# Peptides against a protein of PDB entry 2AUS: the designs that were tried, part 69

Target 1, 323 residues: chain A of PDB entry 2AUS
Amino acid sequence: ADIKREVIVKDDKAETNPKWGFPPDKRPIELHIQYGVINLDKPPGPTSHEVVAWIKRILNLEKAGHGGTLDPKVSGVLPVALERATRVVQALLPAGKEYVALMHLHGDVPEDKIRAVMKEFEGEIIQRPPLRSAVKRRLRTRKVYYIEILEIDGRDVLFRVGVEAGTYIRSLIHHIGLALGVGAHMAELRRTRSGPFKEDETLVTLHDLVDYYHFWKEDGIEEYIRKAIQPMEKAVEHLPKIWIKDSAVAAVAHGANLTVPGIVKLNAGIKKGDLVAIMTLKDELVALGKAMMSTQEMIERSKGIAVDVEKVFMPRDWYPKLW

## One batch from the design tools (peptide; made by RFdiffusion4, then SolubleMPNN)

Design b2_p14_5_s3 (from b2_p14_5, 9 letters changed)
Fold by OpenDDE base, seed 3:
Structure b2_p14_5_s3 (fold): chain B 323 residues (1-323), chain A 14 residues (1-14)
Amino acid sequence: as target 1 above (323 residues)
Amino acid sequence: SSAVERLRERRRAA
């Protein structure tokens, strides 16, 4: 998620009309909710689906979806996309995750050996999905980006771990325990990050949402519910972006593929097949799509399909048809 | 915030 991407400008003269669209910071509260994502602190106990159903009831919503399942016993960062933004969760599913885990060792191991062995689990690991996973039980590689040991107390090891999406921390801990020769299990797990969503001032509880919704509906105070909901654009911060001309926005909002002439600026390092976010010059999310060209091809070519548009988010009427 | 707690207290008293 923290990959800084260079921005390459293709058209330095492109301007945007301030009267068109609704920038994330200028949405009325109802519209902000319709295009919102909650950085939820999921409590331990309920399923991620139960929590989404509660949010829908609390906020009187027709539709919502979550940015990657947390097991019932697992707490922490669960992005919940609302209403028109519901489909943005697809950008979060493949995003890196961070956890704090408590590992309990089944025997005594010197601290130096714990540290050494856990360091060896940084990088590529082989995992088999658990039986309860909807994923086919095939061996697969996963990346462990980092392991940071926070505390060692006898047989209890508290650590932070950054991982590729769909890395099973329970399986990682089991393998660490095997490598230590004593065995281990996962005692506790909290997710501290899901792509651009982390433990910060935007993290809210279900209780906060109940209160903040009532403050809005009963007291006329919208500030708390506004702050508790992030714009859907937050959910795509980690993706490579392509910014388009105002004249291209309405076509993309109607589901047309993005063509090369519509590009104003783009991130470096886009590859063919990458998931990309198509943005306005006001940083509004228009659509998600699959890159049909590399960044270099999008710069060098004068024509062709740059992005196969898969999911439109922007309403069709926010920008005029300029064709 | 102290403001949120004051609003929660008012809601509990209502």
Scores: peptide ipSAE 0.030, ipTM 0.707, DockQ to the pose 0.032
Fold by OpenDDE base, seed 1:
Structure b2_p14_5_s3 (fold): chain B 323 residues (1-323), chain A 14 residues (1-14)
Amino acid sequence: as target 1 above (323 residues)
Amino acid sequence: SSAVERLRERRRAA
């Protein structure tokens, strides 16, 4: 998620009308909620679906969805996309995850051996999904980006782990235990990151949401609930971006594919088939789509479909029709 | 850091 992407400017003279659209920081509170994502601290106990249902009740919402399931016993970062932003979760599902895990070893192992073996699990691992997963139980490769041992206390190993989406930490710990020769199990797990969402000042509890909604509805204080909800644009920060002309926004908002002439600037390193965020010059999310060209092709070509638009988020009326 | 401390506290209480 922290990959800095270069921005290539294709049209340096492109301006944006300040009267069109609603930049993330200028949305009225009701509109902010309609296009919001909560960085929820999921408690241990409830399912991710139960927590989403509670948020819908607390905030009086019709729709919401989560950016990747946490098991009932797992706490921590659960992005919950609200109302019109609900479909932005598709950007978060493939995003990398970080966890802090407590592994309990079933025998005594020298600390040096623990450290050496755990380091060997950085990189590619082969996993079989658990029986209770919605995923077919086929062997699959997953990437472990890093393992950081935080503490070793006898048979208890506390560690941070960065992983590819759909890596099972319980299975990782089982394999580490086998490699150590004594066996191991996952005692505790907390998710500390899901793509652009991490443990920071934006992380809120269900209790916080109850209080903040009350302060808004009963006391007229919107500050807390505004702060508790991130703009949907936060949920796409980790994606490659394409910024488009004001004249192209309404067409894309109507579901038209993005053509090359509509591009003002774009990130370097876009490949054909990548999920990309189509943005206005005011950093408003218009749509998600599949890149049909590389960055280089989008620069060199004068015409053609740059992005196959899969999901529109922006209302059709925020920008005028200029066709 | 907050997750680490919470997990340490829960481990000590167990």
Scores: peptide ipSAE 0.024, ipTM 0.656, DockQ to the pose 0.904
Fold by OpenDDE base, seed 2:
Structure b2_p14_5_s3 (fold): chain B 323 residues (1-323), chain A 14 residues (1-14)
Amino acid sequence: as target 1 above (323 residues)
Amino acid sequence: SSAVERLRERRRAA
């Protein structure tokens, strides 16, 4: 998620009409909720699905979805996409994750050995999904981006770990314990990051949501519920972006593929097959799609399908039909 | 925030 992407401008003269669309920070509160994502602090105990059902009840919503399952015992960052934004969770499923984990060792190990062995688990690891996972139990590689040991207290090791999506921290800890020769288990786990969502001022509890919704409905104070809900565009910050002309927005909002002439600017390093976010010049999310060209091909070519549009988010009427 | 706490206190007193 921290990959700084260069922005390549293809059309430096492209302007946007300020009367069209609804920029993320200019949505009325009801519309903001319809296109919202909550950075939820999931409590330990409930399933991620139960928590989503509670949010739907608290906020009187028809639809919601979460950006990647946390086990019942696991707390922390659970992005919950609301209503019209529900499908944006597809962008968060493949995103990197960070956790703080407490590992309990089943024997005494010198700290220097703990530090040395845990450093060897940075990079590519081989995992098998647990039985309770909906994922097929095939051996697969996963990336461990970093391991930061926070504290060692005898047999208890507190550490931060950045991982590829679908890395099982319980399995990582089991393998670390085997490599240490004493065995280990996961005592506690908290997710501190899910793509662009982290532990920051946007993190809210279920209790906060109950209070903030009440302040809005009973006291007429919308400020707190507005701040508790992020725009859906937050959920795609980590994706490569393509910004399009106002004249292309309505066509893409109708499900038409993005063609090369519609591109105003784009991120560097897009590869064919990448998930990309199609944005307006006001940074509104129009759609998610699959890149059919590289960044270089989108620059060099004058025509062709740049993006196969898979999921439209923007309503069809926010921009005029110019065809 | 102190403002949220004051609003929660008002809600608990009602």
Scores: peptide ipSAE 0.076, ipTM 0.787, DockQ to the pose 0.033
Fold by OpenDDE base, seed 5:
Structure b2_p14_5_s3 (fold): chain B 323 residues (1-323), chain A 14 residues (1-14)
Amino acid sequence: as target 1 above (323 residues)
Amino acid sequence: SSAVERLRERRRAA
């Protein structure tokens, strides 16, 4: 999520009409909810599905979905996409994750040995998904981006870990325990990050959502519920972006593929096959799609399909049909 | 409180 991407401008004269669309910061509260994502602090105990069902009841919603399952005992960052934004969770499933974990060792190990062995688990690891996972139990490689030991207290090791999506921290701790020769288990786990969503001022509880919804419905105060819900565009901040002309927006909103002439600016480093976000010049999410060209091909070519549009989010009427 | 503080508190209570 923190990878800065260069922005390459193809059309420096392209302007946008301020009367068209609904920029993320200018949506009426009802529309903001319809295109919202909650950065939920999931409590320990309930399943991720139970929590989504509670949010739907609290906020009187027809649809919602989560950006990647947390086990019942695991707390922390659970992105919950609302209503028309529900499908944006597909951008969050492949995103990197961060956790803080408490590992309990089954024997005494010198601190220097703990630090040395845990450092060896940075990089590529081989994992088998647990029995309770919906994922096929095939051996697979996963990347551990970093391990940061926060505290060692006898047999208890508190650490931060950044991992590729679908890395099992319980399995990692088991393998660390084997490498230390004493064995280990996961005592506690909290997710501190899911792609662009982290522990920050946007993190809210189920209790916060109850209170903030009542403040809006009973007292007419929308400020709290507005702050508790992020625009759906937050859920795609980690993706490479392509910004398009106003004249191309309605076509893409109707499900047409993006062609090269519609591109105003784009991120560097897009490869063929990448998931990309198609944006307006006002940073509104139009659609998600698959890149059919690299960034370089999108710059050099005058025509052709740049993006195969897979999921439209923008309503068809926000921008005029200009074809 | 941070995730770190909550996990430290749980460890002390166990």
Scores: peptide ipSAE 0.016, ipTM 0.622, DockQ to the pose 0.791

Design b2_p14_5_s4 (from b2_p14_5, 9 letters changed)
Fold by OpenDDE base, seed 2:
Structure b2_p14_5_s4 (fold): chain B 323 residues (1-323), chain A 14 residues (1-14)
Amino acid sequence: as target 1 above (323 residues)
Amino acid sequence: SSAEEALRARRAAA
């Protein structure tokens, strides 16, 4: 999520009509909810699916989905995409994660040795998915981006860890314990980040959602529920983006592939096969798709399919058909 | 962070 991407402009004269679409900051409250993502503080105890079902009941929603399962005992950042935004979770599944973990050692180990061994687990690790995962139990490599030891108290080690999606912290702690020679287990785990969603002022509880929904429905106060729900565009902040002409928006919203002439600006470093977000000039999410060209090919070519459109989010009527 | 404080507090209470 922290990757700053350069923006390359192809058409510096491209304008957008202010009457078309609904920018993320200008959606009526009902529409904001329909295209919303909650940065939920998942409590320990319930499954991620139970929590999604509770949000659906609290907010009177037909559909919702989460941006990556947390185990029942694991608390913290669970992005929950609402209604028409539900499918935006596909952008969050491959995103990096951060956790704060409490590791309990099964024997006494000098602090210097703990620090040295944990540093060796930064980088590529080999993991076998746990039995309870829906993922095939094949050995796979995962990246540990960083380990930051926060506190060591005897046999208890509190640490922050940044990891590739689908890294199992329980398995990491088990391997650290083996490397220390005493064994270890995961005592506690909290997720502090899931891609662009982090532990910040946007993090809300289930209790907050109950109260904020009540203030809206009974008192007519929209401010709290509006603040508690992020626009779906937040869920794609970490993706490379392609911004398109107003004349291309309706076609893409109808499920047409994005062609090169529709591109106004794009991020640098897009590769063929990358997941990309197709945006309007008002930073509205039109669709997610697979890049069929690199950034360089999208600049150099005058025609061809730039993006294979996989998931449309924007309604077909927000922009006029200009073809 | 609130997560760090919560985990530290739980450890101190255990």
Scores: peptide ipSAE 0.027, ipTM 0.677, DockQ to the pose 0.907
Fold by OpenDDE base, seed 3:
Parts: structure tokens; C-alpha cells; sequence
Structure b2_p14_5_s4 (fold): chain B 323 residues (1-323), chain A 14 residues (1-14)
């Protein structure tokens, strides 16, 4: 999310019809919910699946999905994608995560040694997934982007940690404890970030959702529930983007691959195989797909498949068929 | 952050 991506313009004359589509800021409340993502403050206790089921009940939804499992005991940022947006969570699964963790040491260690050893865990670490994980229990490398020690009080270490997706903080703390020579365990964990979703003014509780839904349904006040739900486009802010011509939107919305002539502008640094978001000129999410070309190839080539479209989000009727 | 305060508050209550 923090990576500013340069935007390269390929067609500076491309215009968009203001009558077509529904920009994220102009969706009626029902449509906003259909294409929404909640930045949920997951309470400790329930599973991520139970919380998703509660949201579905509270908001009278048929389907929803979460942007990456939090253990029952773990609180904090759980993106919950709603209805038509449900599958946008696939963009959040590979996204970096941040946590605040409380580590309890099983022995006394000088603070200087704690700080020194924890600094050594910034970078690449080797982990084995826990038994409860659906992931094959093979040793794998993961990146720890940063460790920030917030407080040390005797055997308790409060720290912030930024990690690659699927890094196990419990395992990290175990390895830190081994390196310190005394052992350690994870006492508490809160997720403070999941890609573009963080602890900010968009973070809402289950209680907030109950109240905000009531204000909308009983009192006719939509502002609270509107604010509590982010547009699905928020869930792809961290991805490289490709913006397409109005004439290409309907084809992509029908599941056609994006070809090079359809590109108006794109982010720099796209590599072949990257997950990319295909956007309209009004910043509406059309689809997610796999880049079949680099940014450079998409600029230099006049034809060919730029993106293999994996998942369409936009309805087929928002833009006219122009082919 | 609210998370830091909550974790500190829990720790101070423990």
C-alpha cells in the first residue's frame, strides 16, 4: 500500500463518458453495499468465519468473505468483502500484514540483547506452517519487513512487526525466544494492517454495524452505513493498475482478456505474472488478472494479450458493448 | 495506536 507507483500515460486523448458506470463515490447506498468492503475490528474470541457470518446477518447479505484469517484470540483489522465484491479478498491474501504483538520471555534477558537479537530477525526468516494451517507444512522463507520495539518491561516485549503474507507471528516469537536462549511465547496479538486496510477512521466494530444498519433501515439515515463500508476499489489500492478505454470495459466485463490497444494508462514496474487491477478511467474496478507482459512490453507493443483476466467484478451492463 | 493502548492497558491490568 505504501509503494507509490508511477503512472505512465499511453493515450493522453482518451476520454470517458460520465453517463457510464458507477464511480466509487457515486454509488447508491444499496449498490455501494453490493460492491463494499468493511474494515472490521475483529474482536478476540470468535473465528474470522463466525464474524463474517454475523456481518451477513447484521447487514442482511447473501455472501461475504474475509481478506485473511485471524485466529480466534487475535483481534484487529479484518477486511470483509461484501456480496459482489466478495472475491476481491484474493487481492488481500498476498498483501503484507502488520501486527502489534506481546511476547513473553521465559527468562531474564538484558534489554540491549533483546533489541539486538530482534533486529536480526528483520529480513528473511525460515518458517514451517503450523499443523492447523491448510498450507503444506514445508519449510519456506518469509520476509519480516520491520520490527519496532514499542516497550520492554522485564520479560514482556511489546513490538510492531511488518511481515510478508503468511508469516506466522507465533513462530517468529518462538524463534526469537530460541535466539535469546530463554524461550518465548506469544501472549497477545493484534493485526493493525492488512494491505491498504489499517487502523484508521474506517475501522468499525460489529456493534457499529448493528447501529449503523438500524439508523439506515429504521430512521432512513444512510450516512453512517455508507461511511462504514469502503468501496471494493480500496481492496486493490496496493496492486499495480491498468486503466482501460471505455470501449474495452464491456469486453473485459464479459471475461475477455485485456489486449494492448485497450490500455490508456498503467503503473510502472508491472512484471509478467503480477496480479494487476484493471480499472476504468473513473477508477472503477473492472477485473483482476495476471499480467502477461511487463509495463515496458505493454508500452512498446501495439497488440497482444496484456492481462489474462481471472476475475470480473463489474457488471456487464455498466458500460455499453462497443465492439 | 488503539492497539498499543489496548495491549498496554491489558498488561497493566494483569
Amino acid sequence: as target 1 above (323 residues)
Amino acid sequence: SSAEEALRARRAAA
Scores: peptide ipSAE 0.027, ipTM 0.693, DockQ to the pose 0.877
Fold by OpenDDE base, seed 4:
Structure b2_p14_5_s4 (fold): chain B 323 residues (1-323), chain A 14 residues (1-14)
Amino acid sequence: as target 1 above (323 residues)
Amino acid sequence: SSAEEALRARRAAA
């Protein structure tokens, strides 16, 4: 998620009409909600599905979805995409995750040994999904990006861990405990990051949402609910982007594939097969799609399908049909 | 972080 991507400009003369579209920062409150994502602080206890159902009730929504299941006992960052943005969660499912975990050791281990062994778990690990996982229980590799020990207090080890999507921290802790020779279990787990969503000023509780919705509906104060909901574009910040001409927006919004002539600028390092976000010049999300070309091919070629459009988000009427 | 403080507080109460 933190990979700074270079922006390559293909058409430096491309302008955008300020009258077209709805930039993320200029959406009326109702439209902002329709294209919103909540950075929810999921409480421990409820399932992620129950929490999504509560948000739908609180905010009077027809549709919502979450950016990756947290177990009932796990708290923290749960992105909840609203209404028209609901499908943006597909961009968050494969995104890296960060957790703070409390590991309890079943025996006494010297701190130096704890530190040394936990460092060995950075990198590629072999995991089997737990029995209750919807994922097939095949052995698979997962990357642990980093382990940061925050505190060691006797048998309790508090640590931050950055992991590839679908890494099971409970299984990691079990394996660390085995490697330490004493065994261990996961006492507590909180997710502190899901792709671009982290613990920051955008993190809100279910209680906050109740209050903020009340302030809007009863007091006419939209500021709080506006702040509590992020634009759907936030949910794609970690993806490589392709920015398109105003003249291409309506076609893509109708589900047409993006062709090379429609590209104004793009991120470096796009590979064929990558999930990419198609953006307007006002940083509005038009669609998600699969790159059919590399960045280099999109620069060098004059024609062809650049992106196979898989999911359209932008309404068809935000930009005029210019063909 | 709030997560770290919450986890420390739970550990101190256990």
Scores: peptide ipSAE 0.030, ipTM 0.701, DockQ to the pose 0.860
Fold by OpenDDE base, seed 1:
Structure b2_p14_5_s4 (fold): chain B 323 residues (1-323), chain A 14 residues (1-14)
Amino acid sequence: as target 1 above (323 residues)
Amino acid sequence: SSAEEALRARRAAA
């Protein structure tokens, strides 16, 4: 998620009308909730679905969805997208994940050997999805981006691991244990990151949400619930972005594909087929779509479909129809 | 990390 993408300006004279739209920082509290994502600290015990159901009950919501299942016993970062933002979770499903795991070894292994073998698991690994997964049980490659050993105490190894989406830490630990020759199992697991969502000041508990909702409804204090909910734009920070003219916003909000003339600026390194976020010049999320051109093609071409719009988020009336 | 501290605390209590 920390990939700094260069911004290429295509139209340096493009201005935005400050009266149009609702920038993430200027949404009324009700609208902020409608376009919100909670960085939830999921407790151990409940399923991710039960936790989403509780959030819906606590905040009196019709719809919500989560940015990738955590097992019942697994705690930590669970992004929960609210109401009109519910489908922004599609941007989070393919995002990298970080975990802190406790591995228990089934025998004594020298610390130097533990460190050496765990380092060999950085990079590409072959995994089979577990039986309990709804995913087809085919062998597949996954990337382990990094393994950081935090502590070794006898047979217990505490480590941080950054992984590609759908890497199974339980399976990783099993294979590490086999490579060590003694076997191992996953004792504990916490997710510390899901794309742009991490353990920071935005991380909130279910208890925090109960209290913050109470402060708003009973005491008229919206500050806490406002801070507990991130704008949906947070959920797309890790995606390549395309910023569009005010005159193109209403068309895209009606489900029209983005054409090259509508582009003001864009991130470098967009490839054909990439998931991209279409943004206003005020950093409002208009839609998600599939890039039909590279960044270079979007710069060089004067016409054509730049993005196939898959999911609109922005209401149709935030920007005027200028066609 | 709060996660690291929580996991260390649980491990120390086990």
Scores: peptide ipSAE 0.025, ipTM 0.670, DockQ to the pose 0.919; fails the geometry check

